# Peptides against a protein of PDB entry 9IZ0: the designs that were tried, part 76

Target 1, 345 residues: chain A of PDB entry 9IZ0
Amino acid sequence: ITCLGSNGHTYKQLVKGGNDDLRQDAVMEQVFEQVNGFLRSYRKTSQRNLSMRTYKVIPLALKTGVIEWVQDTIPLGEYLDSAHKVYHPKEWSLSTCRKLIAEKQMEDLETRLKVYDLVCRHYRPVFRHFFLESYADPVQWFTTQTNYARSTAVASVLGHVLGLGDRHGQNILIDKTSGEVIHIDLGIAFEQGKKLPVPECVPFRLTRDVVDGMGITGVEGVFRRCMEFTLETLRREEDSLLSVLEVLRYDPLFSWLISPLRRMKKQKMQLENFNQPESGNITTDASRDPKIQRNNVSGESEAERAILKVRQKLSSTLSVEASVGELIRIAQDPSYLALMFCGWS

## One batch from the design tools (peptide; aimed at target 1 H168 F341)

Design b2_p27_4 (made by RFdiffusion4)
Pose (drawn by RFdiffusion4):
Structure b2_p27_4 (pose): chain A 304 residues (1-257, 299-345), chain P 27 residues (1-27)
Amino acid sequence: ITCLGSNGHTYKQLVKGGNDDLRQDAVMEQVFEQVNGFLRSYRKTSQRNLSMRTYKVIPLALKTGVIEWVQDTIPLGEYLDSAHKVYHPKEWSLSTCRKLIAEKQMEDLETRLKVYDLVCRHYRPVFRHFFLESYADPVQWFTTQTNYARSTAVASVLGHVLGLGDRHGQNILIDKTSGEVIHIDLGIAFEQGKKLPVPECVPFRLTRDVVDGMGITGVEGVFRRCMEFTLETLRREEDSLLSVLEVLRYDPLFSWLGESEAERAILKVRQKLSSTLSVEASVGELIRIAQDPSYLALMFCGWS
Amino acid sequence: STETIEENYLAYEEALVEKAEEALEAA
């Protein structure tokens, strides 16, 4: 539902009747705003202008809330389905990948990796082409690319820290003229998903297409640097963060999918921010664990 | 039995994605 504005600008409101965890999304957005404040009150974490982008959430009811449909965007999942066909029509479709992995579900580890390798060999990455031929001449393209890399890196580090759940393309919106990513529908949090009926391996969203979209350079450079600066900044302001997560713990609103998984979840948050390991080593291990095909194969259907 | 299990698992995975997709399409 799109309405005009007094200043002359239209605002789009996405109202959902489905039982999306919009209250959890709201409190997560509050945490994200406070994180943006942390990144704002520091030298390195603001020269890069890095911020975990927040979309305003106004949940009138958990089942029937209303959120701000962000200014013109194309969701990642709804995108690169058309781009996959247009750019690589010869290669296999999503249908062959999907249920072929469906055949993979009951198979052993080696079979799962083999079939995944085959399908991934068939379907070359295509998201790299969105930033090309869409935005503008090169300066704007590069600014958009670095904006996407920064925003996705910060969102991914924060989601790993807070154990964010679903991370399909259907839950990722790319801005367009700016490039900052907006994660949507973050209902599953505090390590909710991996423990699904169907298990996962990857801690944060990192497919082949996503790393292809970061540029010619994969996730080694601006992405890693932004991630590590985010990790260090979050560690430096750790006390305030755990204070925020504690106030989340004591209220019966946040979903942590008497004693609760929330306690263990924030303990794992502390461990993730623990200074025992160097931050650079932590970012390296995170990139390796999110990029390796062995982990990616067991994730789910698709996720090429 | 194995095929029924695969279909149930698949339906579960699709239900996660389709409900998010349908919410976007409704937009």

Design b2_p27_4_s1 (made by RFdiffusion4, then SolubleMPNN; from b2_p27_4, 19 letters changed)
Fold by OpenDDE base, seed 5:
Formats: C-alpha cells, sequence, structure tokens
Structure b2_p27_4_s1 (fold): chain B 345 residues (1-345), chain A 27 residues (1-27)
C-alpha cells in the first residue's frame, strides 16, 4: 500500500497478511527504542551514533498489520543471490548449496563440516561489492561501510542479548542510503530459534558475506569495537533493560514461545526452498487456528526464564573484550555454521 | 526517567490490548 502522509510524502507500507504475529515485532521495536535511548546516553556509543535501526509496526488485527516499508532497502539475501550470480557465475546456485546442506542435516558433525566446506568453496562471499557498486565516492563508500559495521555490531549484541532468532538473509534489510542493517520479523526472540526444525546455534548472524561487507579489516575493525561499546552500554543499563523486559510479562499478547504453527510454517518454507516452485496454488486453508488458550501460568515461568537468560548474557564475569571475542568466535565457528540452514553466506 | 519509559511501554501494551479486543469484537 502507498499512503500519503500528512507531511505530503508518500510512504510505501507493507501489509503483511497471514500467520505472522506483528504484535511481537511491535513490542521488540519498543524494546529497541529503549535500548537506543541507552546508546544515546552513553558517550562511547553516542559519539558513534550507535543505534538499532527501527521500523514502525502498526498491528491492525490478530495476524495482520502494516509494517512501515523502509524505503531504499534491499533484503541481504536478495542482494547476495543476485550479486553471487554476477561475480561468481560459474559457482553453485544457492539452491544447490541448500540442497547439499539439507541432504546431510541428519549426519554427524564431521560429515556436515565436510559438506559445509565444499559449499563454501563453491559459493564465495560477494557482499563487499554492495558498497563498491553503490558508492562511487570513496568518502561515501567508507562512511557507508562504517555505518554497516556499526549497525551490524549493535544488532549482533542486541540480537544475542535478546536471543533473536530467524536471522536469515530475507529478515535482514540493508539501507542503500546509509548502509545500515534493519532487522525485521522479530517474532522469534528469547532463544526460541533453538526450537526451529534446524536449530539456530550461533549468537547472531556473522556469516562470510556478513563479514565481507565489513571490508578488509573484517570483524577486527569497527565491528569488534562497536560490539564492545554496545555490550558495555547494555551491561551498564542492565537494570533498566531488565525493567523494560519485566513490563512484557504483563503483555497477555506477547509470545515468549514460538507457536507450533510458526514452527511448521518455517519448516514448510525450509522444505519448499528445496522443491522447485511448481506453481501449485495449494491454498492450505490454515484458517483453523485452534484458539490455543495460553495457560498464563506457563507464560510467566517462560518470561522469567527469558529474563534470567538476558541477565546471564549481561554478566560482568568476563570482560567486555573477552565476551565479545567469544561471541565473534562462536558466530564464525564452522562447527556451528555447518549446523545452520544457511551458514555459508 | 526509567519509570517514565516503563509507563510509556505499559501505555503502548494497554493500547494494543484494547485494539486487539476491539478487533475481536468486530470479527
Amino acid sequence: as target 1 above (345 residues)
Amino acid sequence: ELEKKRKELLEFIEKRVEENEKAIKEA
């Protein structure tokens, strides 16, 4: 939908219809705005304009809402698929890579590492080209790449702390103007990504293409330093952040658990990405959402467990540098990435 | 300041609950 704003500007709006609970997204965006307040209040983060990019989510009904269409954005996965075909036309398709990884999904770690390495050799990183293509001016290129590394660092720390899942390339937008990342579809939080059919085992997405976008310094440049400053800010504001999350315990609409339906939908999307799009309009009339009476008692215990995990992730037992170093190590570890649905790009 | 932020978030949650209850009554 395109709406004319009261300011005379036209805004595209994405109407997501269907089983996507935009209410979870709207709450997570409010948490991000509070975190952005903390980042603005702390000198080390404020001086770098560190923020989690937010977007407006207006829930219209139980399962429908208007999302602000972030203008001038592209999904990371869409860019990577297109760019890979241009820069590496003799390499394997994304579909071939996905197929090979899925065929070995039930195999041992050694077999999964071997297929992951094989896929990595036949699907090389290209995301550096986004900045080289989009910005002819070296100052704009450097500024935009810096903004990308900064925004990715904030999103990585915050995504780890809040346990954001489903961080695939279609749920990460790149702002073509600023180079900043925008995380969308926030309905998998508090480590519920570990309950997906392919469990998420990395703290955040730090695949080879995500790193390639950081330029020659990779993770050792702006990214690491901005992760450290972000984590330092979140540790300082732990009580403030936990107090915000405690308010979510009183939201009867907030889902601390991934719904069985959402798990099945994600499983189906994973399987359908392997079958060629045969044009069969199987309108699976998923209209019968059983009114899952959420037993409130189970929700409170899950909220409490989620908040306790956030507190544990903010622990000062390790230095900021050691904690960030370990997070970066785990997020790049082939032993974890080989277990992911798409850990190679 | 923190209490203000908590209040703003509560008001946001309450409004969403009201809008959701309204949507259920209109469906």
Scores: peptide ipSAE 0.054, ipTM 0.696, DockQ to the pose 0.019
OpenDDE base, seeds 1, 2, 3, 4: peptide ipSAE 0.029, 0.047, 0.009, 0.030; ipTM 0.604, 0.678, 0.352, 0.480

Design b2_p27_4_s2 (made by RFdiffusion4, then SolubleMPNN; from b2_p27_4, 18 letters changed)
Fold by OpenDDE base, seed 1:
Structure b2_p27_4_s2 (fold): chain B 345 residues (1-345), chain A 27 residues (1-27)
Amino acid sequence: as target 1 above (345 residues)
Amino acid sequence: EKEKEREEKLAYIESIIDSDRDAIKAA
């Protein structure tokens, strides 16, 4: 839909209908706006303009809402597939890499590591070229690459703390103007990604292409320092963040658990994305309501467990530097990335 | 100012929760 604003500007809006929990997206965007308040309040983060990029989500009904169309963006996965064909035309296709990882999904870790290493040798990183191609001016190039590393650092800390799942290349947009990342489809939070058919084992997405976009310093430059400042801010504002999450404990419609239907939908999309290369919006009319017994684990007990995990992730038991160091290590560990649906790019 | 923005955002989250409670009571 295109809406005319009171300011005379036209805005594109995406209307989503069906079983997509736009309320979860709206609530998570509100949590990000609160965190952006904390980042603006703290000197170390404010001086660097650290923020989570947000988009407007307006829930209109239980199963319908309006999402802001983020202009001048591209999905990370779309750019990477296109750029890889240009820069490495003799390497394997993304479909070949996906097929080989899928064929070995039920094998032992040693076999999966060998296949992951093989895929990595035949599918090299290209994301540095986004900045080199898009910005001819050296100052603009450096500024946008810095903005990318900063925004990725904020999103990585928040993604870990809030347990954001399903962080594949289609759920991460790149702003072509600023170089900042925008995270979309926020309906898998509070570590529910670990309950997917392919469990999410990393704290956030830090694949080889995500690192290649940071330039010559990789994770050891702007990214690490901005993760440290972001985590320091969230630890300082722990009680403020927990108070926001405690309000959500009393939301009777807030799903602290991944619905079995959403789990099955994500499973089908994973299986279908193995067989078809096309970016088809599969509107699967999942009108068959299987009577999946809601295990009556009180939504309150799962909310309490989720809040407790957020508190544990904000613990000052380790230094900020030690905590960030361990998160970066785990997020880049081949033993975790080899278990992912797309851990190589 | 910042405390007021926080209170306004908390009140917005509460308004979503109240709308949800009303939607459940109407169902």
Scores: peptide ipSAE 0.037, ipTM 0.595, DockQ to the pose 0.017
OpenDDE base, seeds 2, 3, 4, 5: peptide ipSAE 0.009, 0.007, 0.007, 0.014; ipTM 0.389, 0.386, 0.376, 0.448

Design b2_p27_4_s3 (made by RFdiffusion4, then SolubleMPNN; from b2_p27_4, 16 letters changed)
Fold by OpenDDE base, seed 1:
Structure b2_p27_4_s3 (fold): chain B 345 residues (1-345), chain A 27 residues (1-27)
Amino acid sequence: as target 1 above (345 residues)
Amino acid sequence: ELKKKREELLKFQEERVEKNREALRAA
């Protein structure tokens, strides 16, 4: 829909209907706005304009809402699939790579590492071209690539701390004007991504293409330093952040658990990405299996566990540099990326 | 420790994929 604002500007908005829990997105966006307050208050982060890019989510009902349409954006995965076909037309298709990884999904780690390495050799990074194509001016190129590295660093720390899941290339938008990343579909948080059919094994998305977009320095430079400053800010504001999360503990509308329906939808999408889309409207009437015992682990007990994990991730037991170094190492580790649905790009 | 976490994660993934295949065959 397009709405006329009180300021006379027209705003494009996405009406999302159906089983998508827009309330989780709205709550995560509120947490990001609070974190952006902390980032603005701290000199090391404010001097770099570090922020999590947010978008407006207005939940209208339990399953319906309006999302701000972020103009001039492209999904990372859409750009990468398109650019890979242009720059590497002799390499494997994304579908071929997905198929090979899927065929080995039940094999041991060694076999999965071998197929991951094989896929990586036939599907090379291209994301550097986003900045090279978009900006002929060297200052604009440098600025946008720097903004990308900064925003990715903030999103990586926040994604780890809050345990954001489902960080595939379609849930990460790139702003074509600023180069900043915008994370969408925030309904998998507090490590519920480990409850997906393909469990998420990395703290955040730091695939070869995500790194290629950082330019020649890769993770070593703006990205690492901005992760360090972001984590330092969050450790300093631990009590403030935990207080924000404690408010969510008492929100009866906030789901600390992935819904069975969302899990099934992600399962189908993971399986359908392996089979050609036959357009079969299998209306699987999900009505019939009543006996998924809601282990009534009280929503409160799940909230307590989530908050405890956030506190543990903010622990000062390791230095900021050591903690960031370990996160970067794990996020790039082939032995974790080989276990992901799409860890090669 | 990391190797053990990887093995635990792989097992957990395998068990879930199999449970998902069983659920899809039963559906």
Scores: peptide ipSAE 0.006, ipTM 0.253, DockQ to the pose 0.045
OpenDDE base, seeds 2, 3, 4, 5: peptide ipSAE 0.000, 0.000, 0.005, 0.005; ipTM 0.259, 0.221, 0.333, 0.335; seed 4 fails the geometry check

Design b2_p27_4_s4 (made by RFdiffusion4, then SolubleMPNN; from b2_p27_4, 18 letters changed)
Fold by OpenDDE base, seed 4:
Structure b2_p27_4_s4 (fold): chain B 345 residues (1-345), chain A 27 residues (1-27)
Amino acid sequence: as target 1 above (345 residues)
Amino acid sequence: ELEKKKKELLEFIEKRIEENREALKAA
């Protein structure tokens, strides 16, 4: 929709209708604004203008709302698919890569690593071309690539700490003006991505294309340093961040758990993206409800566990440098990426 | 009532964050 603002300007807005709870997105955006307050208060992060890029979410009802259409953005996955066809027209299609990974989904780690390596050899990184194409001026190129590395670093730390899931290329937007990343569809948080049909095993998305966009230094430049400063800020503000999360315990509409419906929707979307023929015998035999032990874990006990996990991720037991080093290592580890839905780009 | 309490808690947290930010500027 296009809305006329009180200022006479027209704003494009995306009306998201359906089963997606935009309230969770709105709450996570509020958490990000609080974190942006911490990043502005701390000298090391403030001097670098470190922030989580936010977008306005107006929940209109429990399952409907208006998302601010982020103007001048492109989904990372859309750019990568288009650019890969241009720069590597002799390599495999994204659909071919997805199919090969899916065909080996139930195999052992060794077999999955072999197919992941094969896919990686036939689907090379291209995301550096985004900056080379979009920014002819060297100052703009350097600025936008720096903004990309900074915003990706902030989003990576926050994504890890808050346990953001479902970080596929369609849920990461790139601002074509600033080079900043914008994370959308925040409805999988507090490590609920581990409960997806394809479990998320990485702390954040740091695939080959995400790294290729950082330029010649890759992760060892602006990205690592900005992760360190962001984590240092969050450790300093641990009590403040935990206090913000404690407020969410009083929100009866905040879901600390992935809903069965959302899990099924993501499962269906994963199957559709794999072009697995509908084996028509998914009889929803609703009768085999696996006894998911509904341990009557009160919603309070799930919130408490989520907050405890956030506290554990903010632990000062390891240095900031050691913690960031381990996160970067895990996020790039083929043994984890080979297990992901799309770990190659 | 709960939305009001959430708003009051958010405003309280924002206020505490600002007070801490001012205290950190004064130190």
Scores: peptide ipSAE 0.028, ipTM 0.533, DockQ to the pose 0.014
OpenDDE base, seeds 1, 2, 3, 5: peptide ipSAE 0.019, 0.024, 0.015, 0.023; ipTM 0.458, 0.542, 0.406, 0.517

Design b2_p27_5 (made by RFdiffusion4)
Pose (drawn by RFdiffusion4):
Structure b2_p27_5 (pose): chain A 304 residues (1-257, 299-345), chain P 27 residues (1-27)
Amino acid sequence: ITCLGSNGHTYKQLVKGGNDDLRQDAVMEQVFEQVNGFLRSYRKTSQRNLSMRTYKVIPLALKTGVIEWVQDTIPLGEYLDSAHKVYHPKEWSLSTCRKLIAEKQMEDLETRLKVYDLVCRHYRPVFRHFFLESYADPVQWFTTQTNYARSTAVASVLGHVLGLGDRHGQNILIDKTSGEVIHIDLGIAFEQGKKLPVPECVPFRLTRDVVDGMGITGVEGVFRRCMEFTLETLRREEDSLLSVLEVLRYDPLFSWLGESEAERAILKVRQKLSSTLSVEASVGELIRIAQDPSYLALMFCGWS
Amino acid sequence: AAEEQKAELEKLLSELEALQKQIEEAE
């Protein structure tokens, strides 16, 4: 529902009748805003202008809340389906990949990796072409590319820290003229998903197409640097963060999918921010564990 | 794909709610 504005600008409101965890999304957005404040009160984490982008959430009811449909965007999942067909029509469709993996579900490890390798060989990455031929001449394109890389890196590091759940393309919105990414529908949090009926391996969203969209350079450069600066900044302001997560713990609103999984979840948060391992080594291991095909094969259908 | 995962999660949550109701009744 799109309304005008007194200043003359239209605002789009996305109202949902489905039982999306909009309250959890709201408190997560509050944490994200406070993180933006942390990144604001520091030299390195603000020269890059890095921020985990927040979209305003106004949940009137958990089942029937209303959120801000962000200014003109095309969701990642709804995108690169048309781009896949237009750019690579000869290659296989999502239908062949999907249920072919469906055949992979009951198979062993080697079979799962083999079929995944085959399908991934068939479907070359295509998201790299969104930033081309869409935004503007090169300066704006590069600014948009670095904005996407920064925003996705920060979102990913924060989601791994807080154990964010679903990370399909249907839950990712790319801005357009700016390039900052907006994660949507973050209902599953605090390590909720991996432990699904169907298990996962990847800690944060990182497909082949996503790393292809970061530019010619994969996730080694601006992405890694932004991730590691984010990790160090989050560690430096760790006490305030755990304080925020604690206040989340003691209220019966945040979903942690007497004693609760929230305690262990924040313990794992502390371990993820623990200074025992160098931050650079932590970012390296995170990139490896999110990029390796062996982990990617077991994730779920698609996710090429 | 994402819808399947969501559906599986809804099934799991329904089972958890049903079990909790059973526990409350049993108490």

Design b2_p27_5_s1 (made by RFdiffusion4, then SolubleMPNN; from b2_p27_5, 19 letters changed)
Fold by OpenDDE base, seed 1:
Structure b2_p27_5_s1 (fold): chain B 345 residues (1-345), chain A 27 residues (1-27)
Amino acid sequence: as target 1 above (345 residues)
Amino acid sequence: ALDELKRLREKRLEEERRRRELEELER
């Protein structure tokens, strides 16, 4: 829908209805605004304008709301699919790569690594071309690539600390003006991504294309340093961050658990990406509702475990540099990426 | 290499133009 603002400007808004819990997105955006306050207060992060890009979420009802449409954005996955067809027209399609990875999903790690390597050789990174296409001026090119690396670093630290899941290429938008990343669909948080049918094994998305967008230095430079400054800020503001999360512990509208419906929807989306619509009547006999024993793990006990896990991730047992180094290593490790739904791009 | 990179950029910019035109027709 297009709305006329009180300022006389028209704004395109996305109305989401149905099973998407916009309240979780709104709450996570509020957490990001608080974190952005910490990043603005600390000299090392403020001097670099480090922030998590936010978007306005207005929940209207239990499952209905309005999202501010982020203008001049493109989903990372959409850009990558299109750019890959242009720059590497002889390589495999995204559908072929997905199929090969899924056919081996139940196999051992060695088999999955071999298939992942094969897919990687037939689906090369292209995301560097986003900056090379969009910005003819060298200063603008360098600035936007730097903004991308900075924004990705902040999102990577926050994504790890808050345990953000479902970070696929359609849930990461690229701002065509600034080069910054905008994370959307924030309803999988606090490591609930590990409960998906394909468990998330990486702390954040740092695939080959995510790295290719950082330019010639890759992770070594702006990205690593901005992760370090972000983690240093969050460690300094640990008590403030935990206090913000404790407010959410008592929010009856916030779900610390992935809903069974959302899990099933994600499972179906993972399967539908493999089935072209052959008109086969899959009579989903809705009669086998698996009695998911709702182990009445109180929502409070899940919140407490989530907050404890955030505290553990902010631990000063390792240096900031050592912690960031390990996160970057794990996020790029083929042994983890080969286990992902789309770890190759 | 540079001429092929220019050709690929031009092709990509043309694809993005066509995409915007389609997104305008779908509105």
Scores: peptide ipSAE 0.043, ipTM 0.562, DockQ to the pose 0.015
OpenDDE base, seeds 2, 3, 4, 5: peptide ipSAE 0.039, 0.032, 0.015, 0.018; ipTM 0.623, 0.493, 0.391, 0.445

Design b2_p27_5_s2 (made by RFdiffusion4, then SolubleMPNN; from b2_p27_5, 22 letters changed)
Fold by OpenDDE base, seed 5:
Structure b2_p27_5_s2 (fold): chain B 345 residues (1-345), chain A 27 residues (1-27)
Amino acid sequence: as target 1 above (345 residues)
Amino acid sequence: SQKELEELLREEREKLEEEERKRLEEL
């Protein structure tokens, strides 16, 4: 929909409906605004304009609402799929890569690593071309690529600390004007991504294309330093951040658990991406109601575990540099990426 | 040529990256 603002400008709005947990998105955006307050108050982060890009979420009902449409954005996955076809037309399709990884999903790590390496050799990074295509001026190109690295660093630290899941290329938007990343569909947080049919085992998305967008220095330089400054800020503001999360503990509308419906929807989307439409009437008799063992884990005990995990991730036991170094290592480790649904791009 | 432009953009990038590195070290 298009709305007229009080300033006389027209704004496009995204209306989401159905099974999407817009309340969880709205709550996570409020947490990001508080974190942006901390980033603005700390010299090392404020001087670099470090922020998590936010968008306004207006939940109209439990599963329906209006999301502020971020103008001039593209989903990372949409750009990458198009760019791979242009720059590498002889390489494998994204569907071929997905199929090969899926066919080996139940195999051992060694077999999965071999298939991941094979996919990586036939699907090479292209995301650097986003900046080269979009910006003819060298200063604008450099500025937007720097903004991308800075924004990705903030989102990576904050996404790790809050345990954001489902960080696939359709849930990460790129701002075409600034180069900044915008994370959407925040309904999988506090490590609930580990409960997906394909468990998430990386702290944040740092795939080869995400790194290729940082340009020649890759993760070294702007990205690493901005992760360090962001983590340093979050460690300083630990008590303030935990206090914000404790307010959510008592929100009866906030789910600390992935909804069974969302899990099933993600499972179905994963399965549908494997089934090319062979015109075969496989009546998947959806009649097997999986007896969802309602483990009566009180929402409070899940909130307490989630807050404890946030506190553990903010621990000063390791230096900021050592902690960031380990996060970057794990996020790029083929032994983890080979286990992901789309760890190659 | 496109290749000469990519090379000029690379050289200008290397300068700007070095300037930003110095700026990041001074802050």
Scores: peptide ipSAE 0.138, ipTM 0.784, DockQ to the pose 0.011
OpenDDE base, seeds 1, 2, 3, 4: peptide ipSAE 0.024, 0.018, 0.045, 0.032; ipTM 0.635, 0.442, 0.709, 0.684; seed 3 fails the geometry check

Design b2_p27_5_s3 (made by RFdiffusion4, then SolubleMPNN; from b2_p27_5, 21 letters changed)
Fold by OpenDDE base, seed 4:
Structure b2_p27_5_s3 (fold): chain B 345 residues (1-345), chain A 27 residues (1-27)
Amino acid sequence: as target 1 above (345 residues)
Amino acid sequence: SLEELKKLLEEKKKKEEEELEKLLKEL
């Protein structure tokens, strides 16, 4: 929809209808605004204008709301799919890669690593071309690539600390003006991504295309240093961040658990993304949800466990450099990426 | 032309190397 603001400006808005609870997105955006306060107060992050890009979420009803439509953006996955066809027209299609990974999903790690390596050899990174194509001027090109690496670093640290899940290429927008990343669909947080049908095994998305957008330094330049400064800021503000999360413990609208409906929707979307629609009537008999014993862990005990995990991720047991180094290593490890839904791009 | 595109890519690569060398001297 297009809304006329009280200021006379016209704003495009996305009306999101359906099964997704926008209240979780709104709460996570509020957490990001508080974290952006910490990033602005700390010299090392403020000097670099480090922030998590936010968007306005107005929940109107259960599963319905208005999202501020982020202008001049493209989904990372949409760009990559288009660019890969242009730059590598002789390589495999995304659908072929998805099919091969899916067909081997139940196999051992060794087999899955062989398939992942094969897919990687037939689907090469292209995301560098976004910056090369979009910015003719070398200064604008370098500035936007730097903004991308900075924003990806902030999002990676926050994504790890808050346990953000479902970070696929359609849930990561690229701002065409600044080069910054914008994370959307925040309804899988506090490591609930590990409860998906394809469990999330990486702390954040750091696939080959995500790295290819960082330029010649890859992860070892602006990205690593900005992750370090962001994590240093969050460790300094640990008590402030935990206090913000404790307020959410008492929010009756916030769900610390992935809803069964959202899990089923993600399962269906994963199956639809692996299966081209062969017109087989898979009557998904919705009656055989295995009785996963709802251990009636009170919502309070789930919040307490989530907050404890955030505290553990902010632990100063390792240096900032060692912690960031380990996160980058795990996020790029083929042994984890081969287990993911789309770890190759 | 393909040559103009190659030249532009080389100029961008050189600019990236120069700014990286600056960044490495400032760290």
Scores: peptide ipSAE 0.140, ipTM 0.758, DockQ to the pose 0.010
OpenDDE base, seeds 1, 2, 3, 5: peptide ipSAE 0.029, 0.023, 0.021, 0.019; ipTM 0.355, 0.441, 0.440, 0.360

